# Peptides against a protein of PDB entry 5CWW: the designs that were tried, part 67

Target 1, 194 residues: chain A of PDB entry 5CWW
Amino acid sequence: VPKLQGPFDFDLNPEDEQDDEVELKDIYVIGEKPRVADLMRGEEEELEMMKEDQHNGLSLNIICLLSTSGQVKICLDIDGVEAQWLPPRSKNKRLFAPPPEPPSLLTFQTFDTLKPAEVTPDGWPMFSEDATSPYSFYVTHPAGITYISLTPWVFRLESELQSDSEAGTEFRIDLLAKGQGSERDRIFTQTRTQ

## One batch from the design tools (peptide; made by RFdiffusion4, then SolubleMPNN)

Design b2_p18_2_s2 (from b2_p18_2 with S1M L12K K13R K15Q)
Fold by OpenDDE base, seed 1:
Structure b2_p18_2_s2 (fold): chain B 194 residues (1-194), chain A 18 residues (1-18)
Amino acid sequence: as target 1 above (194 residues)
Amino acid sequence: MTLAEKLAALVKRRQAER
């Protein structure tokens, strides 16, 4: 039987945002790139073709959260949350093992897609995929559509995760973390026909 | 820990697992 996972702790959540005030409306998950080496065990020729696509994505799951207010929170699954199964009902529950600590998601970036005047109490913004990139998506709200791309940082982060050199890693990661982060563009705004 | 410190720790962990 699959185990229900959660709650998840959010690491580096902004202190000023009481999690209690953020009503989530949608979740968009970008799965980690498959370990090509593990999947293609014995198929060296296909492994070379997949290596040529140097943009194979991030070796971490990305969890995007969308609030009623149009706030997007981009989180990284650092712990590598895998599907868990309930242990067989052995009569000897070690009654004294503390529950394992809940897995943590690292908050990478938080930003708004709506202006304060566009926020409605009954708003239901939704994610939608970009068919051209797994690391780009849209936030659709009655007020408008916002394009979001993670590509400015995802491939740089993956390059660090795949680097064999520790030299300068801390500096490059500091630049990545302090950078502009995700691309965000309002591609459509609903004109109220008066 | 800052975001940068946590990401750097992740990178170091992943490098050590290889």
Scores: peptide ipSAE 0.577, ipTM 0.948, DockQ to the pose 0.812; fails the geometry check
Fold by OpenDDE base, seed 3:
Structure b2_p18_2_s2 (fold): chain B 194 residues (1-194), chain A 18 residues (1-18)
Amino acid sequence: as target 1 above (194 residues)
Amino acid sequence: MTLAEKLAALVKRRQAER
């Protein structure tokens, strides 16, 4: 039986984002790329061909959160949250291990998909996948549809995570953190029939 | 710590694990 996990702490939430006021409606998870070195344990000849596949994604889980207002929060799992299972029903209640500290998610980016005039109290925005890319998705709301792509920063971050050299890493990471982040395009807007 | 400092610390940790 899967174990219930959480609560999660959100690291680097903007102080002005009173998380207490944000009603979440949906969650979208992009799993980490498979560790090629762990999969190829025993096949040295295929390792050379798969090094060209360095474009296969991020070695971190990405957790996207969507509010009623159409706000998207993109979080990185820096601790490597693994699926936990309930221990087999052994009757020994060791009642007093302090609960482990909750895992932390790093807030990478927060942005809106709706204009203030499009926000409704009964709004129910939803995520949907892009069949063409694991790092692209859509936000669907009654007011319209927004395309989102993480590709502008995901592969750059992975290149730093896979680098054997610290030379220039701090500068490139500073540019990545201060950049525009994710691509956003409103592909459809619902015309109010008067 | 800023976002940049936390990402840099993560990269350094991953480099040290190799």
Scores: peptide ipSAE 0.576, ipTM 0.948, DockQ to the pose 0.773
Fold by OpenDDE base, seed 4:
Structure b2_p18_2_s2 (fold): chain B 194 residues (1-194), chain A 18 residues (1-18)
Amino acid sequence: as target 1 above (194 residues)
Amino acid sequence: MTLAEKLAALVKRRQAER
């Protein structure tokens, strides 16, 4: 039986986001690409070919959160939240281990997909995948559809995570963090036919 | 810590695990 995971702690959550006011409506998870090295522990030759495919996705889970207001929060799973199974009912209640610290999600970026005038209390924004890219998705709301792509930073971050050299890492990461982050494009807007 | 500092720490951790 899968274990319910959470609560999650949000590291670097904007102070102005009273978490108590943000009603989440949807969650979109982009699973980490497994380290080919860990999967292919027997096939070294295939490992080299798959390393040359520089299109290896991020070795971190990405958790996207969507609020009623159409706010998207992009979070990185830095702790590696794995699918936890309920331990078999082994009688060893270690009743006194402090609860493990909740896994932390690093807030990478927060942005709105709706204008303030488009936000409705009954609004139900939803995520949907992009079949053409694992790092792109849509936010659908009655007011419109927004395309989102994480590609501007994901591959760059992975390149740093896979780098054997610390040289210039801090500079490149600073540029990544200060960059525009995710691409956003409003591909459809519901025009009120007057 | 800034986002950049947190990401840099993550990268350093992952580099040290290899």
Scores: peptide ipSAE 0.578, ipTM 0.948, DockQ to the pose 0.780
Fold by OpenDDE base, seed 5:
Structure b2_p18_2_s2 (fold): chain B 194 residues (1-194), chain A 18 residues (1-18)
Amino acid sequence: as target 1 above (194 residues)
Amino acid sequence: MTLAEKLAALVKRRQAER
């Protein structure tokens, strides 16, 4: 039987964000690139085609959260949260190991897709995928549609995760963390016909 | 810890697991 997971701890939330007041409306998960070496044990021909695709993704799950206000939070799964199963009903009271620390998500970036005047209490923003890129998506709200791309930082982060050299890593990571982050473009705005 | 420090720690961990 699958186990319900959560709560998740959010690491590096802004101190001023009372997360308790943020009503979440949608979630979008970008799965990590497949470890083809582990999955394709025995299919060498498919392994070569998938090695080309292995260069095109992050070795971490990305979790995007969307609030009623149109705030997007981009989180990284640094611990590698896996599907958990309820233990079989063993009659043996296994000694209560202390509950494992709740898995933490690293908050990479938080940003708004709506202007304050566009926020409505009944607003229902939603994610939708981009068929052309796994690292791009849309936020749809009655006020408009915003395109989002993670490509400016995802491939740079993966390059550091795959690097055999520690030289300059701290500097490049500092530049990545202080950079512009995700691309955002408002592709449609609903004009209120007065 | 800053975002940069946490990302650097993640990178170092992943490099040590190889």
Scores: peptide ipSAE 0.575, ipTM 0.948, DockQ to the pose 0.771

Design b2_p18_3_s1 (from b2_p18_3, 7 letters changed)
Fold by OpenDDE base, seed 3:
Structure b2_p18_3_s1 (fold): chain B 194 residues (1-194), chain A 18 residues (1-18)
Amino acid sequence: as target 1 above (194 residues)
Amino acid sequence: RTEELAKKLAALVEERKK
């Protein structure tokens, strides 16, 4: 039986987010790139062919959160949270292990997909995947559809995570943090038929 | 915020290189 995990702590959550006002409606998870080198421990010949087809993905899970107001929060799984299963019912309730510290997510970026006038109390924004890219997706709302791509920063971050050199890392990370982050494009707007 | 984000990302990169 799967174990319910959480709560999660959000590191660098925007201070202006009154915790009480953000009602989450949907979650979209982009899994980490499989460590081909760890999976292929034993087949040296296939390692060379898979280096070329290394679809350059991030070696971290990405968790996207969507609120009723159309706010998107992009979080990085820095702790490497794995799926956990309930231990078999061993009778010995060893009760008081201190609750493990909740896993932390790093808030990378927060942005809106809706204008204030488009936000409705009964609005239900939803995530949907882009079949052409694992790091692109859509936010659908009755007011419109927004395309989002994480590609502007994901590949740069992965390059730093995989780099053997420390030279210039601090500078490139600073540029990454100060950058515009994810690409956003409103591809459809519903015309209010008056 | 951006400075703190940069610090956290830098720390993450350093931890994974060890």
Scores: peptide ipSAE 0.571, ipTM 0.941, DockQ to the pose 0.779
Fold by OpenDDE base, seed 2:
Structure b2_p18_3_s1 (fold): chain B 194 residues (1-194), chain A 18 residues (1-18)
Amino acid sequence: as target 1 above (194 residues)
Amino acid sequence: RTEELAKKLAALVEERKK
């Protein structure tokens, strides 16, 4: 039986966002890049083709959260959360290890997809995938559709994660943190026919 | 916040390289 996971702690959550005030409506998870080397120990030729694809993903899970107000939080799974299963009911009362510290998510970016005037109490924003890119997606709301792409920073972050060189890492990470972050584009706005 | 984010990301990168 799968174990229920959570709660998650949000590291660097905006101070203005009391955890209790944000009603979440949807979640979108971008899985980490598969360790192809671990999967393909048997097929050398397919390894080369997948190595090219290996450069195209982040070695961290990304968790996107969407609120009723159309706020998106982009979080990084820094702890590497894995699926957990209930231990077999072995009779050994293992000493209740203190509950493990809740896994932490690093809040990379928070932004709005709706204008304040577009927010409705009955609004139900939803994520949807972009079939053309694993690091792009849409937020759909009755007021409109917003395209989001994580590609501007994901590949740069992965480059740092995979780099053996410490030279310039701090500087490049600083640039990543100070950058514009994710691309956002409102591709559709519902015109209220007055 | 940006400086803290940079520090956290830098720490993450360092941890992954070990």
Scores: peptide ipSAE 0.574, ipTM 0.941, DockQ to the pose 0.768
Fold by OpenDDE base, seed 1:
Structure b2_p18_3_s1 (fold): chain B 194 residues (1-194), chain A 18 residues (1-18)
Amino acid sequence: as target 1 above (194 residues)
Amino acid sequence: RTEELAKKLAALVEERKK
């Protein structure tokens, strides 16, 4: 049986967001690219293909949260949350280990995909993948479709994570944090026939 | 917020390099 995970602590959640007020409708998870070492159990050909693609992936899980209002929150899994299963009912009364500290997600970016006038109480925004890129996706709502790409910052962040040099890291990270973040493009807007 | 984000990201990078 899958173990219920959570609650998650959202580090750097915008102050104006009362966590209790955001009704989440969908979650989109971009898994970390497996380390080459972990893939060594596969066929050598798959290893070579993955080596070439490794330069294009983040070594962190990304968790995207979507609210009823079309707000997207991009979070980084800094703790490396893994799927957990309920321990087998072993009768061993393992002493109440203090509940593990709730895993933290680092809120990288929050943005809206809908205009205030497009928000409806019955609206059901959903994530969908982009078949062409693991770090791009769509938010679909009755009012329209928004393309989102994380590529502008993912590559830079991964470069820092994999860098052997500490020189300039702080500066580059500062630029990354101050940057525009994710690409957003409204690719479709539903014309309400008045 | 951006300054705090930068600090958190920097810390993350440092932790992963160890």
Scores: peptide ipSAE 0.572, ipTM 0.941, DockQ to the pose 0.778
Fold by OpenDDE base, seed 4:
Structure b2_p18_3_s1 (fold): chain B 194 residues (1-194), chain A 18 residues (1-18)
Amino acid sequence: as target 1 above (194 residues)
Amino acid sequence: RTEELAKKLAALVEERKK
């Protein structure tokens, strides 16, 4: 049986966001892609082919959170939260190790997909995947549909994570952090025909 | 916030390289 995981602590959560005010409605997880080198230790020939398809995704899980208001929070799983299974009910009273500190998520970016006037109490925004890209997705709401792409930063971050060189890493990371982050485009808006 | 994010990301990169 899968173990329920959480709560998660959010590192770098916007100060103005009282966690209590954000009603989450949906979660979208982009699983980490393992390093090709770690997977292919046994097959050299497949390693070369996969190196060419170097569009290896991020070696971190990405957790996207969507609020009722259409706010998207993009978080990085820095602790490497893996699927946990309930331990078999071994009767051994293993001493309650202090509950492991809840895993931390690094809040990479937070943004709105709805205008204030579009936010309704009954509004139900949802994530949907982009079948053409693992790092792109949509937020659908009765008011409109927003396309989101993480590609502007994901591959750059992965490049740094895989880099054998520390040269320029700090500079590139600084640029990444100061950048616009994810691409966001409202692709559809429901026009209320009066 | 961006400076702190950069710091956290840099730390992440450093930890993954060890």
Scores: peptide ipSAE 0.573, ipTM 0.941, DockQ to the pose 0.770

Design b2_p18_5_s1 (from b2_p18_5, 7 letters changed)
Fold by OpenDDE base, seed 2:
Structure b2_p18_5_s1 (fold): chain B 194 residues (1-194), chain A 18 residues (1-18)
Amino acid sequence: as target 1 above (194 residues)
Amino acid sequence: SRTDELAKKLAELVEKRK
């Protein structure tokens, strides 16, 4: 039987957000790129195609959270959450290992997709994928549609994760943290015909 | 600052994955 996972702890959650105050409406998960070892079991031709794709993905899962107010949180799965199964009911009363610490997500970025005036009690923002890129997606709300792309930072982060060199890593990571982060573009706004 | 803390956490992540 699969084990229910969660709740997740959010590392570097904005101070202004009490965990209890944000009502989540949707979750969008971008899975990590496949490990090279898993690719080696495929056909050589698939391996070459996947090698090109290997340069285009993050070796971490990304979890995007969407609130009722249209707030998006971009979180990194730093622990590498895997599917867990309930241990077989072995009769041995194994000493209750302290409940494992809940898995932690690193909050990379938080931003709004709606203006305060666009937030409605009946509004239901939703994620939708971009078929052209695994690291781009849309937030759809009755007030409008926002395009989001993680590409500005994802590839740079992956480069650091894969680098064997420590030279300049601290500097580049600092630039990542201080950068603009994700691209956001309101591609459609519903005009209220007054 | 939050950005400094983020940088630290990212650096730790990079080190952990190496």
Scores: peptide ipSAE 0.598, ipTM 0.946, DockQ to the pose 0.757
Fold by OpenDDE base, seed 5:
Structure b2_p18_5_s1 (fold): chain B 194 residues (1-194), chain A 18 residues (1-18)
Amino acid sequence: as target 1 above (194 residues)
Amino acid sequence: SRTDELAKKLAELVEKRK
């Protein structure tokens, strides 16, 4: 039986966000690129397709959270959360190991896709995928559609994760953290015909 | 600053994965 996972602890949440005030509406997960070693057991054709994808992906899961107000939170799975199964009911009282520390997500970026005047009680934002890019997606709302791309930072972060050299890593990471982060573009706005 | 803390956490992540 699959184990229900969560709640997750969020590291580096914005100080002004009272967790209790943010109602989540949708979740969008971008899975990590498959490890070549894990793929060697698959069909050769799948391996070639995945090799092409391996050059263009992050070795971490990305979890995007969307609130009812249109706030997007981009989180990194730093602990490598895997699917957990309930242990078989072994009759032996396994000494309750202290519950493992809850897995943590690192909040990379938080931003709004809606203006305050666009937020409505019945207007529910939703994620939708971009079929052309695994690291791009849309937030759709009755008031408008916002395109989001993680490409400005994802490939740079992966480069640091795969780098054998420590030279300049601190500097490049600092630039990454101080950068604009994700691309955001409102591609459609619904004109309220009064 | 939050950005400095983020940089620190990312650096720790990179170190952990190497």
Scores: peptide ipSAE 0.597, ipTM 0.946, DockQ to the pose 0.761
Fold by OpenDDE base, seed 1:
Structure b2_p18_5_s1 (fold): chain B 194 residues (1-194), chain A 18 residues (1-18)
Amino acid sequence: as target 1 above (194 residues)
Amino acid sequence: SRTDELAKKLAELVEKRK
């Protein structure tokens, strides 16, 4: 039986967001690119393809959360949350190991995809993938479609994660944190026929 | 600032992975 995971602790959640107030409607997970070493069990051809793509992927899982209001939260899985299964009912009264600390997600960015006037009680925003890029996706709502790309920062972050040099890392990370973050583009707006 | 804290957390993450 799959172990229920959560609740997640959101590190650096915006101060104005009470965790309890955001009704989530959808989750979009961008899995980490597997390390070449972990893929050694695959076909050599898959390894070669992955080697070429490795330079374009993040070695962290990204968890995107979408609220009923069209708010997107981009979170990094800093703890490496893996799928867990319920331990077999071993009769051994294992001493109550303290409940594992809830996994933490680092909130990288939060933004809205809808204008306040576009938010409706019956509106149901949904994520959809971009077939052309693993780090781009769409938020679809009856009011419109928003394209989102994480590429502006993902590559830079991965570069820092893979860097053997500490020189300038702090500076580059500071720039990353203060940067524009994710690309957002409203590609479609539904014209309400008045 | 939030961005400063984010930078700090990212730096910690980078250090942890290295």
Scores: peptide ipSAE 0.598, ipTM 0.946, DockQ to the pose 0.770
Fold by OpenDDE base, seed 3:
Structure b2_p18_5_s1 (fold): chain B 194 residues (1-194), chain A 18 residues (1-18)
Amino acid sequence: as target 1 above (194 residues)
Amino acid sequence: SRTDELAKKLAELVEKRK
């Protein structure tokens, strides 16, 4: 039986987010791609093909959260949360193992997809995938559709995670953190027929 | 700043993977 995991702790949650105000409606997960080093333990032939595809995805899971107001939160799984199964019912209830510390997510970016005037009590946004890119997706709402791409920063972050050199790492990470982050484009807006 | 803290956390992440 799969073990229910959570709640998650959010590192670097925006200070202005009062915990009580953000109602989540949808979750979109982008699974990690295997590390080239982990694949090296397998067949040599697959290694040469993966070196050429500089478009290797991030070696971390990405968790996207969507609120009722159209706010998107992009989080990184820094602990590498694996699917856990309930241990077989051993009769010995060893009662007092301290509850395992909840897994932590790092909040990379938070942004809105809706204008305040577009938020309605009966309207809820939803995620949908982009079949052409694993790191792009859509947020759909009755008021409109927003395209989102993580590609501006994902490949740069992966390059640092796979780098054997410490030279310039601090500088490049600082630029990544201060950058604009994800690409956002409103591709459709519903005209209110008065 | 939040960006400085983010940079620090990302740096720690990179170090843990090395």
Scores: peptide ipSAE 0.597, ipTM 0.946, DockQ to the pose 0.776; fails the geometry check

Design b2_p18_5_s2 (from b2_p18_5, 7 letters changed)
Fold by OpenDDE base, seed 3:
Order: structure tokens, then C-alpha cells, then sequence
Structure b2_p18_5_s2 (fold): chain B 194 residues (1-194), chain A 18 residues (1-18)
């Protein structure tokens, strides 16, 4: 049985955002690029496909959170959250191991997909995948559809993670943090027929 | 600033994973 993971601790959560005020509706996880060593053990065909896709994925898991108000939070898994399974019910005494420290997430970016006037009690936003890119997705709501792409910063971050040189890394990371972050485009807006 | 803190955290993360 999979072990329920959480709650997550959010590092660099916006100071003005009390965690208790944000009601979460949906979660979207972008898994890390498989390690070449793990691919070599059984998935040679996937390795060849990944070599052709010049878009080397990020070596970190990305966790996207969506609130009932249409707020998106993009988080990086800094601790490497692995799928945990409940140990098989062996009859032996559950040594109460201290509860593992909750995994920490680094909040990279937070933004709204809805205008305040578009938020309704009966409206709910949902994530949906983009079949053309692993780092792009949609937020759908009765008021409209928003396209989101993480590509502007993901490949830059991965380049720093794979670089053997420390020269200029601090400067490039500073530019990445101060940049616009994720691409956002409202591709559809529902016209209220009054 | 928040962006400076983010930059510092990202830099630390990159150093940890390299």
C-alpha cells in the first residue's frame, strides 16, 4: 500500500500567504528526468527517445499546486521525495520510529490564472496535461483556459545542475530568480452572455 | 528581498546536487 506523504513544508512561501487561507483543489506532478544509470538497467528504448528529445528534462521533481481561486504554486522537490510503501504487515512490534521529518518544497513561483471577478463559489479550476511537452500544462476553469509553460526556466536550471564549471553560476541563478519565470497565456475566455 | 532569498536557495541546491 502506498504511504500517504505529507504535509509538505514550504520553503520561501510568500510571507503574506497564510497556509491556512489557501484551499487546494488539484495537484500536478512533473517527475524528474530518469538518471542515465537507471535507464541503462532496463529501458534502453526510452534512453534513445530521450537522447533525440534535445529537451533534457529537469533532474528534480516539480510539484504544481492549484487553489480553488485559481492560484498556481510551482514548487521544487529539494529533498528528492521518493514513493514510500507501507511495510508489509509483519506482526512484529511497530517500533515507533519518530515520524520522518516532512519533506520540504521550495516555492519557485506563485501566480493567479483567474481575475478576481472570475472567481465563483461554484467554479473550480483543474490541471490538464499538454501532450506535446512534459513541462507545459493547462489550467481549465468555467471562465477560461490558461496555458502554462515552465520551459523558460527549467532548461536554464538543468544546465546549471549539469555544469562542471562554477564560473558564472551565481550570476545566472540570480538572473533566473529575478526573471519572469513561467510562461502564461490565456488561450480561451468564456464570454458571459448576459 | 524574496528574489534574493530564492537565488540563494537555488544556488545552495545546485551546490548540493553537483
Amino acid sequence: as target 1 above (194 residues)
Amino acid sequence: SRTDQLAAKLAALVEKLK
Scores: peptide ipSAE 0.567, ipTM 0.941, DockQ to the pose 0.737
Fold by OpenDDE base, seed 5:
Structure b2_p18_5_s2 (fold): chain B 194 residues (1-194), chain A 18 residues (1-18)
Amino acid sequence: as target 1 above (194 residues)
Amino acid sequence: SRTDQLAAKLAALVEKLK
């Protein structure tokens, strides 16, 4: 039986966010690029298509969280969350194993997709994928649609993960952390027919 | 600052995965 995963521990959660204040509405997961070695079981054609796409992916899972207020939180899976299965009911439950530490997520960025006046109690923001890019998606709400792209920073982070040189890594990471982060563009706004 | 903390965490992550 699969083990239910969560709750996640959020590293670098904004100080102003009390855990009790953020009601989650949706989750969007961008899986890590597959290792070429893991694809050797696939058809050669799928392997070639994935090789071209593999150069353009991140070696980490990204977890995007969406609140009822339209707040988006972009998190990195730093522990490599694997599917956990319930241990077989062997009678030797070592009762005293400390509970495994909850998996940790690194909060990379938090931002709003709605203006305060657009937030409603019955609002239902949702994620939807961009068929043209695995690192772009939309947030759909009755008030409007927001396009989001992680491409401004994802490829830079991957370049550091794959770099053979430590020279300049600290500087480039500092620039990454201080950068604008994800691209956001409101592509549609519902006109209130007053 | 939060950005300094983020930079430190990212640096640690990169070091762990290299």
Scores: peptide ipSAE 0.567, ipTM 0.940, DockQ to the pose 0.756
Fold by OpenDDE base, seed 2:
Structure b2_p18_5_s2 (fold): chain B 194 residues (1-194), chain A 18 residues (1-18)
Amino acid sequence: as target 1 above (194 residues)
Amino acid sequence: SRTDQLAAKLAALVEKLK
């Protein structure tokens, strides 16, 4: 039987945001890039497509969380959440096994897609995928649609993950952390017809 | 700062995964 995963522990949450106070409405998961070894078992065509797709995906899962207020939280799966199965009913399980520590997510970025005046009690923001890129998506709300792209930083982070050199890594990571993060663009705003 | 903490966490992550 598959084990339910979660709740997640959020690392580097904004100080003012208690996780318990943010009502989540939607989750968008960007799966990690398949390992080359797993790709080698597939059709040669998939391997070529992945090589040609300039966007070598991140070797980490990305979990995007969307609140009722239109806040987006971009999190990295730092523990590598894998499918867990319920342990076999072995009779001798010590009753006091400490509960497994919840998997941790690193909060990379948090931002709002709605203005405070656009937040409504009946408003329901939702994620939707961008068919053209696995690292881009939309947040749809009655007030408007926001395009989000993770591409500005994902490639840089992946480059560090795949780098054999430790030289300059700290500097580049510092630049990555100080960067603007994800691209955001409000592509549509609903005009309130009075 | 949060940015410094993020940088440190990312650095640790990269080190762990290499």
Scores: peptide ipSAE 0.569, ipTM 0.941, DockQ to the pose 0.761
Fold by OpenDDE base, seed 1:
Order: sequence, then structure tokens, then C-alpha cells
Structure b2_p18_5_s2 (fold): chain B 194 residues (1-194), chain A 18 residues (1-18)
Amino acid sequence: as target 1 above (194 residues)
Amino acid sequence: SRTDQLAAKLAALVEKLK
């Protein structure tokens, strides 16, 4: 039985957001760039397709959270949440192992996709993938559709993760943190026929 | 600031993963 992972602890959650007040509606996970070594165990054809995509991915899982109000939270999996399977019922569960600390997510960015007037009790936002890019997706709501791309910062972060040089890393990370973050574009707005 | 904290945490993350 897959172990339900959660609740997640959110690091750097905005001070004004009580975690208990944000009703999550949807989750979108962008898996980390597959390691070539792990891919070698798969079919050769899948390997070739993944190799082309390998150069353009982040070595971290990204977890996107969507609230009922259309708020998107972009989080980085800093603990490397591996799919934890419930340990087989081995008899000697040491009853007193401290509960594993909940996995921590680093909140990279939080933004709204809806205007306050567009938020409705029956309006449920949902994530939808972009087939053209693993780091782009849509938030669909009855009020409109928002395109989101993580590419502006993902590639920069990956560059730092893969860099052999520490020179300038702090500066570039500072720029990354201060940057605009994800691209966001409302591509469709539903006109209320009054 | 939140941004400074984010930068620090990202830096720590990068350091951890290198």
C-alpha cells in the first residue's frame, strides 16, 4: 500500500497564510529529471526520448499546489520525497521510533490566478499539463485559463545545481530569489453574459 | 526579508546537492 505522504511542512510559507485556511483543490507534481542510471533499466526507446528531455530538467521535484481561490504555490521538494511504501509488516516495528518528520517543501513562489471577483464557491480551479513542456502548465477555472511557465527560474536553478564552480553562485541565487519567478499569462477570460 | 530567506535556503539547497 503506498504510504500517503503528508501533510507537508511548508518552509517559508507567507506569514499571513495560516496553513489551515488554505483549502487545496489540486496538486501538480513535476518530477525531477530522471537520472540516466535509473533510465538505463527501462526500454531503450524511452531512454532516448528522456535523454533529449534530460538536459532541460530540474534535479528536484516541484510540487504545485492550487487552492480553491486560485492561489498557486510553487514548492521545491528539498527532502527528496521518495515514494515510501509502507514497510512490510515486519513484526518488530519498534513502536517507539519517533514519527518520521514530515517532508518539508520549500515555498519558492506564491501567486493568484484569479481576481477576487472571479472567485466563486462553485468555481474549482484545476491544473492541466502542457504537452510541449514539462515545466509549463495551465490553471483552468470557469472564469478563465492561466498559462504558467517555470522555465525562467528552473533552468537557472539547475545550472547552479550542476555547476562545478562556486564562484558567483551566491550572487546568482540572490538574483534568482529576487526575480519575477514564474511566467504567468491569462490566455482566456470568460465573459459573463450579464 | 522573505526574499533573503529564500536566497539563503536556495543556497543551502544547492550546497547540499553539489
Scores: peptide ipSAE 0.568, ipTM 0.941, DockQ to the pose 0.756; fails the geometry check

